# Designs tried in a protein design run: peptides against a protein of PDB entry 5ZKO. Part 5

Target 1, 44 residues: chain A of PDB entry 5ZKO
Amino acid sequence: SASNPRKFSEKIALQKQRQAEETAAFEEVMMDIGSTRLQAQKLR

## One batch from the design tools (peptide; made by RFdiffusion4, then SolubleMPNN)

Design b1_p9_1_s2 (from b1_p9_1, 4 letters changed)
Fold by OpenDDE base, seed 2:
Structure b1_p9_1_s2 (fold): chain B 44 residues (1-44), chain C 44 residues (1-44), chain A 9 residues (1-9)
Amino acid sequence: as target 1 above (44 residues)
Amino acid sequence: as target 1 above (44 residues)
Amino acid sequence: LMELAMLLA
């Protein structure tokens, strides 16, 4: 198994990016929920 | 925007699962790196 | 730290 630090760094960077994207997606869902709740409150 | 708590909970659960999967994928990458390093050390 | 170690190896 040839040690390729560049390939390793690229794999790590890719995984970190994916984690960040999933976090952002989660935050979007939570924001939608928050918005819905806010709308419901305003309509009362 | 009809408030559907069930749909919201499902979306949240799905996103949490995806985050966990990405974390697991990252851990796998790190394990591969660790294994490679261990192999390199053993071969010396 | 492991990431850095790989880059420095």
Scores: peptide ipSAE 0.087, ipTM 0.657, DockQ to the pose 0.044
Fold by OpenDDE base, seed 3:
Structure b1_p9_1_s2 (fold): chain B 44 residues (1-44), chain C 44 residues (1-44), chain A 9 residues (1-9)
Amino acid sequence: as target 1 above (44 residues)
Amino acid sequence: as target 1 above (44 residues)
Amino acid sequence: LMELAMLLA
């Protein structure tokens, strides 16, 4: 139907949003690791 | 603590799994679009 | 995303 393109675009937009959120969460974890490492180095 | 590396690795593994799932979902949407297009062409 | 846009155009 003519509405299919819109529905698919919405699905893709949602998926891209989720992927961006997961990437952000991953980056947060990596920053935490980096901060911990930096802290450990400062204490040496 | 000595457990931090393990905890972080688990977090990373979980995030990578989620990213893979989101990619798979995106690919499914793209396949559906492709199938719809192919169907429309066959009906012409 | 660009691939989708091309398919839907």
Scores: peptide ipSAE 0.097, ipTM 0.653, DockQ to the pose 0.050
Fold by OpenDDE base, seed 4:
Structure b1_p9_1_s2 (fold): chain B 44 residues (1-44), chain C 44 residues (1-44), chain A 9 residues (1-9)
Amino acid sequence: as target 1 above (44 residues)
Amino acid sequence: as target 1 above (44 residues)
Amino acid sequence: LMELAMLLA
């Protein structure tokens, strides 16, 4: 059906969005770690 | 605190798990598309 | 590109 390409594109777009969101969440975790490291260095 | 390294490692592990899960979900989407393509070719 | 190819085929 001609509807399949649209449905597939939507599924792909949704998964790409999820991938990007999880990447952003991971970057935030790493930033928190980096910030904590910096603070620890200041307290030494 | 000595607890920070453990907490950070757990956060990282969790995010890596989420990344892997989203990757697997994306691969499943692509497999569905590939399977649909194969079926379409058989019906031609 | 593979994604695009699958959509177009």
Scores: peptide ipSAE 0.086, ipTM 0.654, DockQ to the pose 0.047
Fold by OpenDDE base, seed 1:
Formats: C-alpha cells, sequence, structure tokens
Structure b1_p9_1_s2 (fold): chain B 44 residues (1-44), chain C 44 residues (1-44), chain A 9 residues (1-9)
C-alpha cells in the first residue's frame, strides 16, 4: 500500500538507530574493561 | 578485583546477545519489506 | 539494503 513505504522506512531507521546504540554500549563495556585492566596493573 | 573478570565477561556476553537480537530484528524488517513487495507485484 | 531498495522502487 501507499502507506507501507513510509512505515518501512521508519522501521529501518529505527533499527539502524538501535544497532548504533548497541554498538556504542558494547564499546563502552570494552573501554571499562581496558581501564580496569590498566588500573589493576598500576596497583600491582 | 577478582570479581571483575566474571562481571566483565557477563557484560560482554550480554552485549553480544543484544547485538545479535537487533540484527535479527533488522533482518525481519527486511524480510517484511521483501514479502510486501512480492505480494504487491502479485496483485498487479 | 534490499528492504530499502524495495521502498525506493
Amino acid sequence: as target 1 above (44 residues)
Amino acid sequence: as target 1 above (44 residues)
Amino acid sequence: LMELAMLLA
């Protein structure tokens, strides 16, 4: 239907945003691990 | 701390799961668009 | 990408 293209584009855009947010969250976790490892080494 | 490795591994595993789920959701959206297009062509 | 292509067609 004529309304489908808009709805589909919205769904795609929303999913792309979620993918980016999850990637950012993962990168934050990796940074936390890196910082913890660095700090642990300093205390040794 | 000794508890950090387990917590970090859990965070990583959880984020990997979320990434996979978001990818699956995106693929579902793409399949919906494909099916809609195919069905629209049939009705023409 | 196919979905996007379908929307543009």
Scores: peptide ipSAE 0.099, ipTM 0.661, DockQ to the pose 0.104; fails the geometry check

Design b1_p9_1_s3 (from b1_p9_1, 3 letters changed)
Fold by OpenDDE base, seed 5:
Structure b1_p9_1_s3 (fold): chain B 44 residues (1-44), chain C 44 residues (1-44), chain A 9 residues (1-9)
Amino acid sequence: as target 1 above (44 residues)
Amino acid sequence: as target 1 above (44 residues)
Amino acid sequence: LMEVAMLLA
């Protein structure tokens, strides 16, 4: 039925959003690590 | 301190695992869509 | 690509 494409689109969009959120969380972790690294260098 | 690298490594590993899980979830969605598509073709 | 194909169907 014509309703299936919309349901599929919604599922795909939801999963892509979750992937983007996990990517953002990873980037945050890397920023924290980078900041710590920079601080350590400044204190040398 | 020497404990920081291990903590950072654990955070990175955790985030990579979460990304892999979201990828697997996406693949499952696509498999379901593909299966539905195949079923529709067989019923034509 | 399958994603795009389903959206265009």
Scores: peptide ipSAE 0.092, ipTM 0.661, DockQ to the pose 0.048
Fold by OpenDDE base, seed 2:
Order: structure tokens, then sequence, then C-alpha cells
Structure b1_p9_1_s3 (fold): chain B 44 residues (1-44), chain C 44 residues (1-44), chain A 9 residues (1-9)
């Protein structure tokens, strides 16, 4: 069916946002790991 | 809090998988765009 | 995607 160009652009933007959010979530996990390692190091 | 190293690795793996899935979804959209452009070109 | 065609054409 004929789609609204605005709606399509919104879907593309949403998809790119989701990709960025997943990247951010990964970075958060890595930061938690780094923090845990640092804590372990300090306690020694 | 002290986290289980195994749990960390699992979380990392999960996040990397999600990131890859979002990339794949984007690539699918772009493939559809390319196909549409090709079709339009052929019809000219 | 018809939606894409309308956006990019």
Amino acid sequence: as target 1 above (44 residues)
Amino acid sequence: as target 1 above (44 residues)
Amino acid sequence: LMEVAMLLA
C-alpha cells in the first residue's frame, strides 16, 4: 500500500535509535564490569 | 554488588546479540530501499 | 517498500 513518507522516515529514525540504545546498553554493562574490577582491585 | 563473572559474560553476549539483530533489521530495510530503487530504475 | 519509494523518489 502507499505509505506516508513521513511515517516511513519515522520508522527509519526509530530503527536507528534502537540500534543506538542497544549500543548504550552494552556500554553500560562494560562500565559495570570495569567498576567491579576496580572495586576488586581496591580491596586487595 | 558482587556480580557473578558468568552472569557478566552472559549479559555481554546477550547485548552483543541484540546489537547484531538491530543491525540486521536495519540492513533489511536498506535492502528493501535498494530493491525499490532498482525497480524504479528498471521501469524507466 | 512503497514507503521508501515515496520518500526517496
Scores: peptide ipSAE 0.103, ipTM 0.652, DockQ to the pose 0.043; fails the geometry check
Fold by OpenDDE base, seed 4:
Structure b1_p9_1_s3 (fold): chain B 44 residues (1-44), chain C 44 residues (1-44), chain A 9 residues (1-9)
Amino acid sequence: as target 1 above (44 residues)
Amino acid sequence: as target 1 above (44 residues)
Amino acid sequence: LMEVAMLLA
């Protein structure tokens, strides 16, 4: 039906958003590791 | 503390898993679109 | 994207 293209586009947009959010979450984890590393260097 | 490296590695592993799962979900969406397209071609 | 293209081909 004519609604399929719109529904598919919405599904794609939602999945792209989820991928971006998971990437951001991963970057935050890596930033926390980096900050911890920097702090450890300062304490030496 | 000495537990930080292990906890960080676990966080990284979890986030990598989530990224892979979201990629797989996106691929499934695209496969559904592809299958719909193929079916539409057969019905012509 | 190449992987997506392979899935749709």
Scores: peptide ipSAE 0.103, ipTM 0.672, DockQ to the pose 0.055
Fold by OpenDDE base, seed 3:
Structure b1_p9_1_s3 (fold): chain B 44 residues (1-44), chain C 44 residues (1-44), chain A 9 residues (1-9)
Amino acid sequence: as target 1 above (44 residues)
Amino acid sequence: as target 1 above (44 residues)
Amino acid sequence: LMEVAMLLA
């Protein structure tokens, strides 16, 4: 149907959003690791 | 603590798994689009 | 995304 392209577009947009959110979550974990490392270095 | 590296490793592993799942979901959408196109072509 | 656009066109 003519609406299929729109529906697929919306699904793709949602998936890309989820990927971005997961990437952000990963970056947060990495920042926490980095912060911990920095703190450990300062305590040496 | 000595357990922090393990905890972070687990968090990273989980995030990577989620990213892989989201990629798989995206590929599924793309396959659906491809299938739809193929069907449309066959009906012409 | 560009590939998707091409497939839908």
Scores: peptide ipSAE 0.102, ipTM 0.661, DockQ to the pose 0.047

Design b1_p9_1_s4 (from b1_p9_1, 3 letters changed)
Fold by OpenDDE base, seed 3:
Structure b1_p9_1_s4 (fold): chain B 44 residues (1-44), chain C 44 residues (1-44), chain A 9 residues (1-9)
Amino acid sequence: as target 1 above (44 residues)
Amino acid sequence: as target 1 above (44 residues)
Amino acid sequence: MMEVAMLLA
């Protein structure tokens, strides 16, 4: 509601935090895959 | 591990789904704010 | 996407 701009700002901030956390989790998965690939290459 | 590419693909797919859900949630919040603003304008 | 690409490069 227009009467509670603080409530909306808090919701937005929370969503931004969640997005950042999910991005970090994704990056961790991709780093794990990348590390595995690098290890496999070194063993060849 | 390179031995379980399916596991990694599933992890990636799950993360992509989570990202999409968080994006949808954010869009819902923004639409709510936009709707409230539109209503306030109509009342003027 | 760019950040992910950098991690995989």
Scores: peptide ipSAE 0.100, ipTM 0.671, DockQ to the pose 0.104
Fold by OpenDDE base, seed 1:
Structure b1_p9_1_s4 (fold): chain B 44 residues (1-44), chain C 44 residues (1-44), chain A 9 residues (1-9)
Amino acid sequence: as target 1 above (44 residues)
Amino acid sequence: as target 1 above (44 residues)
Amino acid sequence: MMEVAMLLA
């Protein structure tokens, strides 16, 4: 049915958004690690 | 604090898991599209 | 992503 392509495109777009959000969350974790590491060095 | 590395490792592991899950969900969407396409061809 | 493009074509 002609409605399938639109629904599929919507699903794909949503999944791409989720992938981007999870990547951003990962980058935040890495930034936190870097910050903690830097702070620990300053306190030594 | 020495507890930070363990907590960070856990956060990273969790994010990697989430990335894998989102990738799997994306692959499922593509599989659905492929299946629909194949089914449509059979009905023609 | 290329697979998605092929599906939308």
Scores: peptide ipSAE 0.102, ipTM 0.661, DockQ to the pose 0.052
Fold by OpenDDE base, seed 2:
Order: sequence, then structure tokens, then C-alpha cells
Structure b1_p9_1_s4 (fold): chain B 44 residues (1-44), chain C 44 residues (1-44), chain A 9 residues (1-9)
Amino acid sequence: as target 1 above (44 residues)
Amino acid sequence: as target 1 above (44 residues)
Amino acid sequence: MMEVAMLLA
């Protein structure tokens, strides 16, 4: 579909932000896993 | 929060999928930009 | 690109 350069740049910026948000969400999951492992180790 | 290994693996898998979906969405945007540029070039 | 590895056995 025909869009203007401004709209394209906005969409690119939006997608970059969404990718970053998903990365952050993944890092949170990994941190939870790490924390759980650390707790398990401490309780041993 | 304490979760079981299964729940962790499921969350990791979900996040991987979401990252892939966002990548696909970005690629679609880039394809649209490329197509628009190609059209502009043809019309010149 | 981000590469993800499984952390749990």
C-alpha cells in the first residue's frame, strides 16, 4: 500500500520499540528463572 | 515468583514466538517500503 | 538477532 515516508518511519520506529519490549519481557523471564535457581541453591 | 520448570519452558517458548512474530511484522514493513521505492523508480 | 538457549533441563 502507498504510504508516505513519515508513515514508514513511524512504523519502523514502532516495530523497533515492540522488539525491544519483547526482549525486555524475555529478560524478565530469564531473571525469574535465575532467581528461582539461586533460591534453590541457597536452600540446599 | 516460584514457578515450576514446565511453566518456565512454556514462558520461554512463548517469548521466542512473540519475538519471531515481531520480526515478521518488521520484515513486512520493510517489504512495503521496498515495494513503494520500486514503484517510484519505475514511474520515473 | 537475539539467540535464546534453554536454561532448564
Scores: peptide ipSAE 0.117, ipTM 0.672, DockQ to the pose 0.089; fails the geometry check
Fold by OpenDDE base, seed 4:
Structure b1_p9_1_s4 (fold): chain B 44 residues (1-44), chain C 44 residues (1-44), chain A 9 residues (1-9)
Amino acid sequence: as target 1 above (44 residues)
Amino acid sequence: as target 1 above (44 residues)
Amino acid sequence: MMEVAMLLA
């Protein structure tokens, strides 16, 4: 099969995007936990 | 709303799993590129 | 890699 450099570059770009999106989702989860903790502290 | 530590732990675990899966997918892409390169060198 | 050790909420 012919090597397709363009296809590989597109695959890499897509995977980098997915990793960034999953990182952002993780950060959102952590922010929600942090907000909950802050609220709990304010209620004491 | 009541803080739900179990729900947060489950969310974190799920996101960690997703990040690991995306890392594995990226590594597979890189392995395919490496294999293609090795094959091209052998044909040379 | 991002790591979370312990949830203390």
Scores: peptide ipSAE 0.113, ipTM 0.665, DockQ to the pose 0.086

Design b1_p9_2_s1 (from b1_p9_2, 3 letters changed)
Fold by OpenDDE base, seed 1:
Structure b1_p9_2_s1 (fold): chain B 44 residues (1-44), chain C 44 residues (1-44), chain A 9 residues (1-9)
Amino acid sequence: as target 1 above (44 residues)
Amino acid sequence: as target 1 above (44 residues)
Amino acid sequence: DLLERLAAI
């Protein structure tokens, strides 16, 4: 069915968006861990 | 607090799991597109 | 707060 290619492309695009959002969330967490380590060093 | 490192590691692990699941879902969609193309060729 | 951000993902 000719509608399948469009639906597939939309699903792919949505999945890529989710992957990017999850990556961004992970990077933010890692930055915060780095900042927490830096703050802990300042308090010693 | 000594509990924070463990909680952080658990959340990082969970995030990595989510990324892997999203990657697997993407690969499945790509395989289905490939199979659909192959089936369309057989019907021609 | 790092814990709050970790809870949000």
Scores: peptide ipSAE 0.178, ipTM 0.676, DockQ to the pose 0.161; fails the geometry check
Fold by OpenDDE base, seed 5:
Structure b1_p9_2_s1 (fold): chain B 44 residues (1-44), chain C 44 residues (1-44), chain A 9 residues (1-9)
Amino acid sequence: as target 1 above (44 residues)
Amino acid sequence: as target 1 above (44 residues)
Amino acid sequence: DLLERLAAI
């Protein structure tokens, strides 16, 4: 079975992309929480 | 609207779990590549 | 709503 290094590199790249997307989603949630906290502070 | 801090913490925990699962999937891919590389070296 | 946004991830 010819090791397809190109296929392996592509699979790794796709997996890294998925991980980056999950990180971006988490950062967006944290931004929203930060904004909510700032609003709560302004209302006091 | 009652902020449900318990729900927020649960959702953050779930997001962190997803990120950990993606990391584990990446490590599995790297293990498979490593095993393939080892096999290729043994066949030489 | 933060809950709605978290559910959309």
Scores: peptide ipSAE 0.173, ipTM 0.673, DockQ to the pose 0.099; fails the geometry check
Fold by OpenDDE base, seed 3:
Structure b1_p9_2_s1 (fold): chain B 44 residues (1-44), chain C 44 residues (1-44), chain A 9 residues (1-9)
Amino acid sequence: as target 1 above (44 residues)
Amino acid sequence: as target 1 above (44 residues)
Amino acid sequence: DLLERLAAI
């Protein structure tokens, strides 16, 4: 049966939201690492 | 204190794994939609 | 804290 296209679009949208949230979390961690590295260099 | 770089690398690796799993899940859904569309066209 | 943010991933 043609799974309800509306339900599929909602599932896809939720999956894309999760990917975006995980990417944002990764970028935030990388920014913190970059900031820490810059601070360590300024203290040398 | 320099947070254990090994622990950070493990967390980053886990985050990248989650992103890959979510991408794979999205691709699987898109393949199913494509297959369903093709089947519907064959039945016309 | 960087460790806390990494734990939230």
Scores: peptide ipSAE 0.179, ipTM 0.679, DockQ to the pose 0.151; fails the geometry check
Fold by OpenDDE base, seed 4:
Structure b1_p9_2_s1 (fold): chain B 44 residues (1-44), chain C 44 residues (1-44), chain A 9 residues (1-9)
Amino acid sequence: as target 1 above (44 residues)
Amino acid sequence: as target 1 above (44 residues)
Amino acid sequence: DLLERLAAI
């Protein structure tokens, strides 16, 4: 089968995009936890 | 609302698991491409 | 809401 290098590159690019999106989501969650923790410390 | 730290930790753990699974999937794809490329080079 | 964002992941 003609290894379609372009199709492979597209699949890799999509996978990298998905990883980047999940990383961004994780970072956002961690930022929110950090902010909440800081606020909780100020209320103490 | 009672911030359930345990629920937050579980969600973070799940997100990290997803990232690891996607990394593994990417590595598998790259390995398959590498093997296919090597085979194609041997056929030339 | 942190809970809502965590639920969306």
Scores: peptide ipSAE 0.174, ipTM 0.677, DockQ to the pose 0.150; fails the geometry check

Design b1_p9_2_s2 (from b1_p9_2 with S1D L9I)
Fold by OpenDDE base, seed 2:
Structure b1_p9_2_s2 (fold): chain B 44 residues (1-44), chain C 44 residues (1-44), chain A 9 residues (1-9)
Amino acid sequence: as target 1 above (44 residues)
Amino acid sequence: as target 1 above (44 residues)
Amino acid sequence: DLLEKLAAI
């Protein structure tokens, strides 16, 4: 089957975008965990 | 329910690893596409 | 809620 390199690059670019979005979401959760720990320390 | 921030961080770390692996796989495909294009140019 | 945020990923 004729592989379309342009179509492949577009799919990869889309996947890279999704990975970046997931990374941002994970970093947000990690920040919230850090904030929760800091709050727990301040409330002692 | 008691959320375990440590368990969350471990899950995030694992997901970050998977994202890196996927990134490497996509970069390999992009390299192959680039090589194919270069070969097509050389064979003309 | 941290659990909800993680589940949404």
Scores: peptide ipSAE 0.138, ipTM 0.674, DockQ to the pose 0.205
Fold by OpenDDE base, seed 3:
Structure b1_p9_2_s2 (fold): chain B 44 residues (1-44), chain C 44 residues (1-44), chain A 9 residues (1-9)
Amino acid sequence: as target 1 above (44 residues)
Amino acid sequence: as target 1 above (44 residues)
Amino acid sequence: DLLEKLAAI
């Protein structure tokens, strides 16, 4: 099947979107860990 | 349930693995597109 | 919950 450049571009865009969503989720988790650590330090 | 740091580290590792797999898949697609373009030029 | 956010990744 002729590699429809439009279909390839769409698949690439979906892949990049997924990577961005995973990165955002990771960053949120790391912020929550950082905040929890900061709170624990303030309580000592 | 005590946030088992081991469980968090494991989830982070899985997330990073998924990102690496997606990057590898993207690079493979881009190589295939590049190869197809090169072949089309050679036939012209 | 931090655990819930990690489960969503």
Scores: peptide ipSAE 0.147, ipTM 0.673, DockQ to the pose 0.208; fails the geometry check
Fold by OpenDDE base, seed 5:
Structure b1_p9_2_s2 (fold): chain B 44 residues (1-44), chain C 44 residues (1-44), chain A 9 residues (1-9)
Amino acid sequence: as target 1 above (44 residues)
Amino acid sequence: as target 1 above (44 residues)
Amino acid sequence: DLLEKLAAI
């Protein structure tokens, strides 16, 4: 059966998008933890 | 309320696991594409 | 709540 390069390319692009979204979510959490730590330091 | 560092650590670990699983899935797709390409070359 | 934010990922 003919490889569908277009479908493969689309699947790869979608997978890379998912990875980027997971990374962004992680970075947001780390930023919030960092801000909380900074606030705790200011209260000392 | 007391921060639950254990819960945060567990959630971060889980997020990193998800990222690794997504990477593994991507690598599997790339391997399959590579094998298909190799097969196509053998048929020429 | 940071826990809620982590759960939403």
Scores: peptide ipSAE 0.138, ipTM 0.670, DockQ to the pose 0.152
Fold by OpenDDE base, seed 1:
Structure b1_p9_2_s2 (fold): chain B 44 residues (1-44), chain C 44 residues (1-44), chain A 9 residues (1-9)
Amino acid sequence: as target 1 above (44 residues)
Amino acid sequence: as target 1 above (44 residues)
Amino acid sequence: DLLEKLAAI
């Protein structure tokens, strides 16, 4: 089938955006865990 | 607040799974582009 | 809240 190159490039760009968003969400969670651990040590 | 470590670990695991699924979806799209290019060359 | 951020993913 005549794959529309424009549709493929758009689909790739959208997928890369999703991957970046998921990575950012993960990094935020990891930062919060780090902060929570630091706070827990201060209470101790 | 008493963060349930089990809930955090589960959410991290789920997020890692989502990242892996998004990576696999991207790789599938890239393979399809490669196959389409190869097929287009065979038709010339 | 860490739980809220985890729920938002």
Scores: peptide ipSAE 0.146, ipTM 0.678, DockQ to the pose 0.151

Design b1_p9_2_s3 (from b1_p9_2, 4 letters changed)
Fold by OpenDDE base, seed 5:
Structure b1_p9_2_s3 (fold): chain B 44 residues (1-44), chain C 44 residues (1-44), chain A 9 residues (1-9)
Amino acid sequence: as target 1 above (44 residues)
Amino acid sequence: as target 1 above (44 residues)
Amino acid sequence: DLLERIAAI
């Protein structure tokens, strides 16, 4: 129903939040991998 | 442990897939909103 | 770490 622009904006905002959370999770994975690489270099 | 590059690449790939799925879900939300707007215009 | 958490899902 077109009568709830607030509901549509809320759905968009929620979905953008989920996308941002998945981006943050990816960055955390990359940080963990980077830390592991740095540790491996220090052990050589 | 740095000894599992395949495991790290698999986790990166999985996380990128999740991010792509969230993008697709966002596009679906926008499509639904667009369809609702089009229907509302046709009913005027 | 997050890698371990993602492995557990």
Scores: peptide ipSAE 0.230, ipTM 0.690, DockQ to the pose 0.099
Fold by OpenDDE base, seed 2:
Structure b1_p9_2_s3 (fold): chain B 44 residues (1-44), chain C 44 residues (1-44), chain A 9 residues (1-9)
Amino acid sequence: as target 1 above (44 residues)
Amino acid sequence: as target 1 above (44 residues)
Amino acid sequence: DLLERIAAI
């Protein structure tokens, strides 16, 4: 079916949002690991 | 709890995999849109 | 803790 250009833009926007959410989740994981390492250093 | 370094590496690897999967899904959406546009041009 | 949430999925 002739997919409405609006539906295409909505799909692209949704997928970009998912990419950004996964990037943010990765950054949070890295912060948690960094914080855990720092805590382990302080407890020595 | 002192999260095992192995568990941290596994979680980082999993999150990187999710990022790659979301990137691949984005590329697939872009291909589908491109193909639909090309088909619409051929049918004119 | 996002690390705990990710491990639970």
Scores: peptide ipSAE 0.235, ipTM 0.691, DockQ to the pose 0.106
Fold by OpenDDE base, seed 3:
Structure b1_p9_2_s3 (fold): chain B 44 residues (1-44), chain C 44 residues (1-44), chain A 9 residues (1-9)
Amino acid sequence: as target 1 above (44 residues)
Amino acid sequence: as target 1 above (44 residues)
Amino acid sequence: DLLERIAAI
């Protein structure tokens, strides 16, 4: 209900935080893959 | 380790799916807020 | 390994 704008803003903020965390997790995965690739290339 | 490119691709795909699901959840929250606002205005 | 943690979800 529109009666609790503060609760809505909090829900929006939490959802935006989750989206940012999932983006950061993706970037970390890509960094780990990149690092592993670089290490494998250095051993050749 | 770079030794399992298929496993990496699967993990990347899963992480992208999570990001999309969090985006959809955000859009649902915004839709619910918008719908509630519209309903409250109609009662006015 | 973040990759192992992601696989465990």
Scores: peptide ipSAE 0.236, ipTM 0.691, DockQ to the pose 0.110
Fold by OpenDDE base, seed 4:
Structure b1_p9_2_s3 (fold): chain B 44 residues (1-44), chain C 44 residues (1-44), chain A 9 residues (1-9)
Amino acid sequence: as target 1 above (44 residues)
Amino acid sequence: as target 1 above (44 residues)
Amino acid sequence: DLLERIAAI
């Protein structure tokens, strides 16, 4: 089978994008939790 | 609004799972490329 | 708000 270097590069790029999106989503969750904790501390 | 610590923990766990799955998928892609390269070198 | 969406689940 013809090694499709282009297809491999596209697959890598797509997977790197997904990994970055999941990292960003995790950081958003943690930021929201951090802000909520800070607000809860101010109300105490 | 009642802080739902359980819901937050579940969301964090789900997001960590997704991040791990995307990491594993990336590693699989890289392994497949590595194996294909090795096979191509053996056929030369 | 992601926290509101989490609370609504």
Scores: peptide ipSAE 0.203, ipTM 0.677, DockQ to the pose 0.046

